# Peptides against a protein of PDB entry 3T7K, part 188

Target 1, 248 residues: chain A of PDB entry 3T7K
Amino acid sequence: KAEKILARFNELPNYDLKAVCTGCFHDGFNEVDIEILNQLGIKIFDNIKETDKLNCIFAPKILRTEKFLKSLSFEPLKFALKPEFIIDLLKQIHSKKDKLSQININLFDYEINGINESIISKTKLPTKVFERANIRCINLVNDIPGGVDTIGSVLKAHGIEKINVLRSKKCTFEDIIPNDVSKQENGGIFKYVLIVTKASQVKKFTKLINDRDKNETILIVEWNWCVESIFHLNVDFTSKKNVLYQKK

## One batch from the design tools (peptide; made by RFdiffusion4, then SolubleMPNN)

Design b2_p26_3_s3 (from b2_p26_3, 8 letters changed)
Fold by OpenDDE base, seed 5:
Structure b2_p26_3_s3 (fold): chain B 248 residues (1-248), chain A 26 residues (1-26)
Amino acid sequence: as target 1 above (248 residues)
Amino acid sequence: KKLEEYFEELKKKNEEALEEAEKNAL
């Protein structure tokens, strides 16, 4: 069926997209449309797997979904596109009225607002954003909205190797892990990095660390600090935004 | 007619999907 529909075109583009969707196409596509997209070099996957070498995200805008945040860790992210790309493409293909010899849809017309070439270019770097920031091991409070598994999975996609989950009410100093970074790259290395949800946790962890390991470097941030770092693919240690406590 | 209806339904579903994604933002 797809072949018969596409037979009216003299040449088919190859878009070379391996994509996931977020905030769009929750019900997927019918079999014919999937086959049409496949013939155009567009493969859509339900989930992110490293083996699939994903290079594209479909979303209506910048979103704070697991898929969107992880898409910025693709190697590289080639395109971040609005769902209208697929809609307009399929409309053109299914149109019986258009004596079009060629499909005329340009990917660049469908870029997600705010995902610019500067962001895309950073996805070609050999390192991840938190890796470049010398953040390898973090402490994450167990009451984080979205859950430690989802949040942890996003952080790991962006170069955090070890996530220690802290039970905020019961934890002691011995439960807090250091950020073990052997490579002194150009940047501030914090011995303790913590993501917290409450001011009471800042007070608790600051006291625990300062009482037992005096004069060590501490970074305590909100989840929004991580999100902003991901969206920019850069950690700005000069910014106080979403930083709850910093000791250099 | 059927094709136009299909794409209008798809747009509506995508609006709903966006609302859900915003509601479930991390």
Scores: peptide ipSAE 0.713, ipTM 0.962, DockQ to the pose 0.919
Fold by OpenDDE base, seed 1:
Structure b2_p26_3_s3 (fold): chain B 248 residues (1-248), chain A 26 residues (1-26)
Amino acid sequence: as target 1 above (248 residues)
Amino acid sequence: KKLEEYFEELKKKNEEALEEAEKNAL
């Protein structure tokens, strides 16, 4: 069926998209439309796997979903597109009235607002955002909204190697892991990095660390600090936004 | 008509999917 529909076009574009969707197309596509998209070099996957070499995200806007946040870790993310790209493409293909010899859909007309070339270019870097920031080992409180597994998976996609989950009520100093990074001469490396949800946790962890490991560097942030860092693909250590405690 | 209806339904489902994604934001 797809071949018969596409036979009216003299030339078919190859978009070379390996994509996931978020905030759109939850029910997927019918079999004919999937086959059409495949013939145009558009492959849509249900889940993110590194082996699939994903290069595209479909979303109506910037979202705080696991898929969207992880898409910014693709190597590279080539395109972040609105779902209207697929809709307009399929409309044009299924239209019997258009004597169009060619499909005239430009990917650049469907870019997600706020995902610009500056963001896309950073996904071509050989390092991940938290790796560039010298953050490899973090402590995460167990009461984090969204759950430690989902949050941890996003953080790992962005270069955090080790996530230590802290039981906020029962943890001791010995439960807190250091951020084990080689001291590069010119970068503010924090020995202890923690993501917390409450001011009481800040008081607890600052006391535990300062009582046992005096004069060490500490960074305590909210989850929103991580989200902002991901959305910009850059850690701004000059910003106090979403930073709860910092000791240099 | 059938094709227009299909894409209108798809648009509506995408609006619902967006609302769900915003509700479940991390």
Scores: peptide ipSAE 0.712, ipTM 0.962, DockQ to the pose 0.920
Fold by OpenDDE base, seed 3:
Structure b2_p26_3_s3 (fold): chain B 248 residues (1-248), chain A 26 residues (1-26)
Amino acid sequence: as target 1 above (248 residues)
Amino acid sequence: KKLEEYFEELKKKNEEALEEAEKNAL
C-alpha cells in the first residue's frame, strides 16, 4: 500500500533518521505510515537502546522527559525536530491535490526551539557531559521525584558510572561513596557529589562528611542542576544556581 | 475529509501527549 502511495513521486528523500518520540505520537503510527516513513529513511523506535544508534528526537519543545534528556546523550544527536515535520510530510504524501513530483520538506524548518547547533555540536564530543566535569560516582537520595531508576538511567546516559542510592533517614557516613576520579590537571574534582531534595538532607550529609572526612571537597546539588547541565551539555562550576552546598 | 479528520485527531492526541509529558516532568 505504501509503495502505491509513494509511486507518484519521482524521487524520494532519504532522511536517515533513527528517532524516538516524546510528548508526541504516544499511540504510534498506522502500518501504512510506518512503512512510508521507513521508505523515507525515518525509523521510529519505542525505546532508547545504544545498539540502535539513535540520532534524532521528535518533541514539540524542550521537555523534562527521560527520552528527551537521554536524547542529548546520542552520539551524535543529528536532529531535534518538532512533530509537525512528520505531520507535514505525511500530509504532503497523502495529498491528492498537489501534483507534486517531489517531496519538499526541509528538516531545518522543524528544529525544536532552544536546541541549536552549539548543543548539537557538543553531542559529537567523545565524552559525556558529567565525564567532562569529572563526575563519575554520585550519591542520590531515595526520595527523589521521578524515582531513582529513571533519574539514575538519565545520569548514566550522561557519563555517571556509579549511582549510590542513599536512604536519607537511615544513612551513615559509611553509606556515602566518594567520586573516585583521576586528578585531571584543569578541573575542580569534588570528592563527594550528592543530589538531594531538601535542606534537611544538606544539613545531614554535610555534617556526616565533615565530621568523618574533614577538609574534603563536597558538592550538593538539586536535580535541576543536573537538568540544566544536560540541556547545555556543559557543567558550569561558576554558577550557584541549583547548588545547595559547595566546599572546595 | 477522512484524511483531514485523521490529522486533526493526531494533533489532538499530540496535545494530550504534551500535557502528559509536562505533568510527568522529571
Scores: peptide ipSAE 0.713, ipTM 0.962, DockQ to the pose 0.919
Fold by OpenDDE base, seed 2:
Structure b2_p26_3_s3 (fold): chain B 248 residues (1-248), chain A 26 residues (1-26)
Amino acid sequence: as target 1 above (248 residues)
Amino acid sequence: KKLEEYFEELKKKNEEALEEAEKNAL
């Protein structure tokens, strides 16, 4: 059926997209449309797997979903596109009124607002955003919204190697892990990095660390600090936004 | 008509999917 529909076109584009969708196409596509998209070099996957070499995301805008946040860790992310790309493409293909011998849809017309070439270019870097920031080992409180598994998975996709989950009510100093990075003379390296949800946790962890390791560097942030860092693919240590405690 | 209806339904479902994604934001 798809072949018969596409037979009216003299040449078919190959878009070379390996994509996931978020905030759109939850019900997927019918079998004919999947086959049409496949013949155009558009493969849509249900879940993110590293083996699939994903290079694209479909979303109506910048979203705070697991898929969207992880898409910024693709190697590289080539395209971040609005769902209207697929809609307009399928409309053109199914339209009998358009005496079009060619498909005239440009990917660049469907870019997600706020995902610019500067962001795309950073996905081509050999390092991940938190790796570049010298953040390898973090402490994460167990009461984080979204859950430690989902949040942890996003953080790992962006270069955090070890996530230590802290039980905020029961934890001691011995439960807090150091950020095991080589001291670079000029780098904002923090020995202790923590993601917390409450001011009471800031007070607790700062006391525990300062009582036992008085001269060490500490960074305590909100989850939004991580989100902003991911959306920019850069950690700005000069910003106080979403930083709850910092000791240099 | 059937094709137009299909794409209108698809747009509506995408609006619902966006609302869900915003509600479930990390």
Scores: peptide ipSAE 0.712, ipTM 0.962, DockQ to the pose 0.919

Design b2_p26_3_s4 (from b2_p26_3, 10 letters changed)
Fold by OpenDDE base, seed 3:
Structure b2_p26_3_s4 (fold): chain B 248 residues (1-248), chain A 26 residues (1-26)
Amino acid sequence: as target 1 above (248 residues)
Amino acid sequence: KELEEYFEKLKEKNKEDLKKAEEESL
């Protein structure tokens, strides 16, 4: 069926998109439309797998979903597109009126607002955002909204190697892991990096660390610090935004 | 007509999907 529909076009574009969707197309597409999209070089996946070499995300806007946050870790992310791209494409293809010789859709007309070329260009870097920031091992409180597995999966996609989950009420100093990174000259390396949800946790962890290791560097942040770092594909250590405690 | 209805339903579903995605915000 798809072949018959596409046979009316003299030339078909190859978009070379390997995409996931978030905030759109949850029910997927019918079999004919999937086949049409596949013939145009548009392959949509249900889940993110590294082996699929995903390069695109469809979303109506910037979202804080797992898929959206992880899409910024694609190598590279080529396109972040509004769902209207697919809708308009399928409308043109299914249109009976015009003997369209060509599909004329410009991908740039469908860019997600706020995902600019500066962000896209950073996805071509050989390192992940937290890797560049010398953050490899973190401590994450167990009461984090969204759950430690989901949050941890996002952080790992962005270069965190080890996530230590802290039971905030029962944890001791021995439960806190150091951020074991080689001393690179130009980066503020924090020995202890923690993501917390409450001011009481800041007080607890700062006390535990300072009582046992008085001279060590500590970074305690909110989850929003991680999100902002992901959205910018850069860690700004000069910003105090979403930083709850910092000891250099 | 059928095609227009299909795409309108798709747009409506996408509005619902957006609401769900906002609820799933991390």
Scores: peptide ipSAE 0.711, ipTM 0.964, DockQ to the pose 0.919
Fold by OpenDDE base, seed 1:
Structure b2_p26_3_s4 (fold): chain B 248 residues (1-248), chain A 26 residues (1-26)
Amino acid sequence: as target 1 above (248 residues)
Amino acid sequence: KELEEYFEKLKEKNKEDLKKAEEESL
């Protein structure tokens, strides 16, 4: 029983982690280890639900998985930790060495490389990354790798309210939705925001919009533009990286 | 010994999980 294993410690830490895992622990933990982790204030969930108030992710490195990308939308993300934290913790707890009165494992020693305090601090902001960028409604092509549902779910987690799926071969101008945001004085608001996969789509959508709404602002990007924005928790409108077409 | 083997197996599984996650990259 976990209680008998933990009884040798005079004081137990409370880590207060509500976590998901990606790129590690796919098979989960045995019942004893789950109970041990729970007594230490570490709860691991299989899936992301807003109701669970998740604050942690376990991953070996920065990944482009749905779970990892969504973890950067946690409110806040307190910790992004390597799986070695759990392994070393459980090793120390299961060790029969009589002299361990305390668990001596620091969470900060297990931070995922590239997820620093600057990134963590941005997860405490009251707004999401695309909300701050005045991007609420986007157009997404139906042939996006990873699928429109998964990509759309990630984008929604980061503040996109409406995702319009475009059938690239059959779509007309009337199928394209505007990014309906209130004009704030200082922000470059794009009326049309599109995520595309091919140069032919850029030509098509640019023509459709310019022929019907000639003077409007357009932003056409690759999925990688969204990923980079998520990983930095900031949209850099000065960067041309992964921008296929921009009209201000 | 048994505990060490358990954790080594867990590390090996995590290496496999990482490979799968890289294949599932968006």
Scores: peptide ipSAE 0.711, ipTM 0.964, DockQ to the pose 0.916
Fold by OpenDDE base, seed 5:
Structure b2_p26_3_s4 (fold): chain B 248 residues (1-248), chain A 26 residues (1-26)
Amino acid sequence: as target 1 above (248 residues)
Amino acid sequence: KELEEYFEKLKEKNKEDLKKAEEESL
């Protein structure tokens, strides 16, 4: 059926999109539309796997979903597109009235607001955002909203190698892992990096570290610090926004 | 007409999907 529909076009584009969707198309597409999209070089996946070499995300706007946050770690993210791209494309293809010899849909007209060329260009860098920031090992409190598995998976996609989950009420100094990184010329190096949810955790962890490992560097942040760093694909160590405690 | 209705339903479903995604915000 798809072949018959597409036969009216003299030339078909190859968009070369390997995409996931978030905030749109949860029910997928009908079989004919999937086949049409496939013939146009558009493949949509249900989940993110590194082996699929994903290069695109469909979303109506910037979202804080696992899929959206992880899409900024694609190598590279070629396109972040509104779902209207698919809708308008399929509308044009299914239109019986238009004697269209060619499909006239430009990907650049459907960019997600706030995902600009500066963001896209940073996805071509050889390193991940937290790798560039010298953050490889972190401590994460077990009561984080969204759950440690989901949050941990996002952080790993962005270059954090080791995530230590802290049981906030029961943990001791010995449960806190150091951020073991070699000194690099550019950027702050913190021996202890922690993501916390409560002021009481800041007080607890600062005391534990300062009492047992005096004069070491400490960074304690909210999850929003990580999100902002991901959305900018840059860590700004000059900003105090979402930083709960910092000792240089 | 049927095709137009299909795409309007798809748009309405996408509005619901957006709402759900906002509820799943990390």
Scores: peptide ipSAE 0.710, ipTM 0.964, DockQ to the pose 0.943
Fold by OpenDDE base, seed 2:
Structure b2_p26_3_s4 (fold): chain B 248 residues (1-248), chain A 26 residues (1-26)
Amino acid sequence: as target 1 above (248 residues)
Amino acid sequence: KELEEYFEKLKEKNKEDLKKAEEESL
């Protein structure tokens, strides 16, 4: 059926999209539309797998979903597009009107607001955002909203190698892992990096670390610090936003 | 008509999907 529908076009574009969707198309597409999209070089996947070499996200806007946050770790993210791209494309293809010799849909007209070329260009870098920030090993409290598995998976996608989950009520100093990065001369390496949810955790961890390792560098942040870093694909160590405690 | 209705339903579903995604915000 798809072949018969597409046969009216003299030339078909190859968009070369390997995409996931978030905040749209939850029910997927009918079989004919999936086949049409596949013939146009648009492959939509249900889940993110590294082996699929995903290069696109469909979303109506910037979202804080696992899929959206992980899409910024694609190598590279080529396109972040509104779902209207698919809708307008399928409308044009299914239209009974005049012999359209070609499909006239420009990908650039459907860019997600706030995902600009500066963000896209950073996804071409050989390193991940937290790797560039010299953050490889972190401590994560077990009461993080969204759960340690989901949050941990997002952080790992962005270059965190080791996530140590802290049981906030029972943890001791010995449970806190160091961020094992070689001291580079350029400032901004923290020996202890922690993501916390409560001011009481800041007080607890600051005391535990300072009592046992008084001269070491500490960074304690909220999850929003990580989200902002992901959305900008850059860690701004000059910003105090979402930083709960910092010792240089 | 049937095609127009299909795409309008798709747009309505996408509005619902957006609401769900906002609820799933990390």
Scores: peptide ipSAE 0.710, ipTM 0.964, DockQ to the pose 0.918

Design b2_p26_4_s1 (from b2_p26_4, 10 letters changed)
Fold by OpenDDE base, seed 2:
Structure b2_p26_4_s1 (fold): chain B 248 residues (1-248), chain A 26 residues (1-26)
Amino acid sequence: as target 1 above (248 residues)
Amino acid sequence: EEIEKYFEELKKENEKALEEALKNAL
């Protein structure tokens, strides 16, 4: 069926997209439309796997979904596109009224607002955002919204190697892991990095660390600090936004 | 007409998908 529909076009574009969708196309596509998209070099996957070499995300806007946050870790992310790209493309293909010999859809007309070339260019870097920030090992409280597995998976996609889950009510100093990074002379390296949800956790962890490991560097942040860092593909250590405690 | 209806339904589904994504934001 797809071949018969596409036969009216003299030349078919190859978009070379390996994509996931978020905030759109939850019910997927019919078999004919999937076949059409595949013939145009558009392959849509249900889940993110490293082996698939994903390079695209479809979303109506910037979203705080696992898929969207992880898409910024693609190597590279080539395109972040609105779902209207697929809709308009399929409309043109299915339209009998348009005596179009060619498909006239430009990918650049469908870019997600706020995902600019500056963001795309950073996905071509050989390092991940938290790797560049010298954050290798973090402590994560167990009561984080979204769950430690989902949040941890996003953080790992962005270069955090080790996630230590802290049981906030029962943890001791010995349960807190150091950020095992070589001391760079000029870098904002924190020995202890923690993601917390409550002010009471800040008080607890700062006391535990300062009582047992005096004069060490500490960074305690909210999850929103990580999200902002991901959306910018840069950690700004000069910003106090979403930083709950900092000791240099 | 059938094609137009299909894409109108798809747009409505995408509106719902966006609402769900916003509710389930991390």
Scores: peptide ipSAE 0.652, ipTM 0.956, DockQ to the pose 0.917
Fold by OpenDDE base, seed 1:
Structure b2_p26_4_s1 (fold): chain B 248 residues (1-248), chain A 26 residues (1-26)
Amino acid sequence: as target 1 above (248 residues)
Amino acid sequence: EEIEKYFEELKKENEKALEEALKNAL
């Protein structure tokens, strides 16, 4: 059926998209439309797997979903597109009235607002955002909204190698892991990096660290600090936004 | 008409999916 529908076009574009969707197309596509999209070089996956070499995200806007945040870790993210791209494409293909010999849809007309070429270009870098920031090992409190597994998965996608989960009420200094990064001569490396949810946790962890490991560097942030870093694909250590405690 | 109806339905589904995504946002 898809072949018969596409036979009216003399030339078919190859978009070369390997995509996931978030905030759109929850019910997926019918079999015919999947076949049409496949013939146009558009493959849509249900889940993110590194082996699939995903290069595209469909979303109506910038979202704080796991899929959207992870899409910014694609190598590279080639396109961040609005769902209207697929809608308009399929509409043109199914239209019997259009004497169009060619599909005339430009991907660049469907870019997600706020995902510009500067962001896309950073996804071509050989390093991840937290790797560039010299953050390899972090401590994460167990009561974080969204859960440690989801948050941890996003952080790992962006270059954090080790996530230590802290039981906020029971943890001691010995439970806190250092950020084991080789000292680069010119970069501010924090020995202890923590993501927390409450002011009481800041007081607790600062006391534990300062009492046992005096004069060490500490960074305590909210989850929003990580999100902002991901959306910009850059860690701004000059910003105090979402930083709860910093000792250089 | 059937094609227009199909895409209107897709639009409505996308609106629902967006609302769900916002509720589950990290």
Scores: peptide ipSAE 0.126, ipTM 0.769, DockQ to the pose 0.902
Fold by OpenDDE base, seed 4:
Structure b2_p26_4_s1 (fold): chain B 248 residues (1-248), chain A 26 residues (1-26)
Amino acid sequence: as target 1 above (248 residues)
Amino acid sequence: EEIEKYFEELKKENEKALEEALKNAL
């Protein structure tokens, strides 16, 4: 059926998209439309797997979903597109009225607002955002909204190797892991990096660390600090936004 | 008409998917 539908076009574009969707196409596509998209070089996956070499995200706007945040870790992210790309493409293909010899849909007309070439270009870097920031090991409180697994998965996608989950009410100093990075010449390495949800946790962890490991560097942030870093594909250590405690 | 209806339904599904995504945002 798809071949018959596409036979009216003299040339078919090859978009070379391997994509996931977030905030759109929840029910997926019918078999015919999937085959049409496949013939146009558009493959949509349900989940993110490294083996699939994903290069595209479909979303109506910038979202704080797991898929969207992880899409910024693609190597590279080639396109961040609005769902209207697929809609308009399929409309044009299914249209019997349009005696079009060619499919006239340009990917660049469907870019997600706020995902610019500067962001896309950073996804071509050989390193991940937190890797570049010398954040390898973090401590994450167990009561974080969204859950430690989801948050942890996003952080790992962006170069954090080890996530230590802290039981906020029961943890001791011995439960806190150091950020084990070799002192590189450029940039302040924090020995302890923690993501917390409450001011009481800041007070607790600062006390535990300062009492047992004096004069060490500490960074305690909110999840929003990580999100902003991901959206910019850069960690700005000069910003106090979403930083709850910092000791250099 | 069938095609238009299909895409209208798809738009409504996308609106629902967006609402769900916003609720599940991290």
Scores: peptide ipSAE 0.247, ipTM 0.834, DockQ to the pose 0.961
Fold by OpenDDE base, seed 3:
Structure b2_p26_4_s1 (fold): chain B 248 residues (1-248), chain A 26 residues (1-26)
Amino acid sequence: as target 1 above (248 residues)
Amino acid sequence: EEIEKYFEELKKENEKALEEALKNAL
């Protein structure tokens, strides 16, 4: 069926998109439309796997979903597009009125607002955002909204190697892991990095660390600190936004 | 008419998908 529909076009574009969707196309596509998209070099995946070499995300806007946050870790992310790209493409293909010899849709007209070339260019870097920030090992409280598995998966996609889950009510100093990074010349290395949800956790962890390891560097942040770092593909250590405690 | 109906359904599905995505946002 798809071949018969596409036969009216003299030339078909090859978009070379390997994409996931978030906040759109929840029910997927019918078999004919999937086949049409495949013929145009557009392959949509249900889940993110490194082996698929994903390079695109479809979303109506910047979202705080697992898929959206992980898409910024693609190597590279080539396109972040609005779902209207697929909608308009399929409309043109199914339209009987337009004697269109060619599909004329420009991908750049469908860019997600706020995902600019500066962000896209950073996805071409050989390192991940937290790797560049010398954050390899973190402590994560077990009561984080979204769950430790989902949050941990996003953080790992962005270069965090080890995630230690802290039971906030029962943890001791011995349960807190150091951020073991080799001294790179130009970046402030924090020995202890923690993501917390409550002010009481800040008080607890600062006391535990300072009582046992008084001279060490500590960074305690909210999840929003990680999100902002991901959206910018840069960690700004000069910003106090979403930082709950910092000791240099 | 069938195409318009199809895309109206797609719009409705996308609105629902966005609402779900916002509920599941991290």
Scores: peptide ipSAE 0.238, ipTM 0.830, DockQ to the pose 0.922

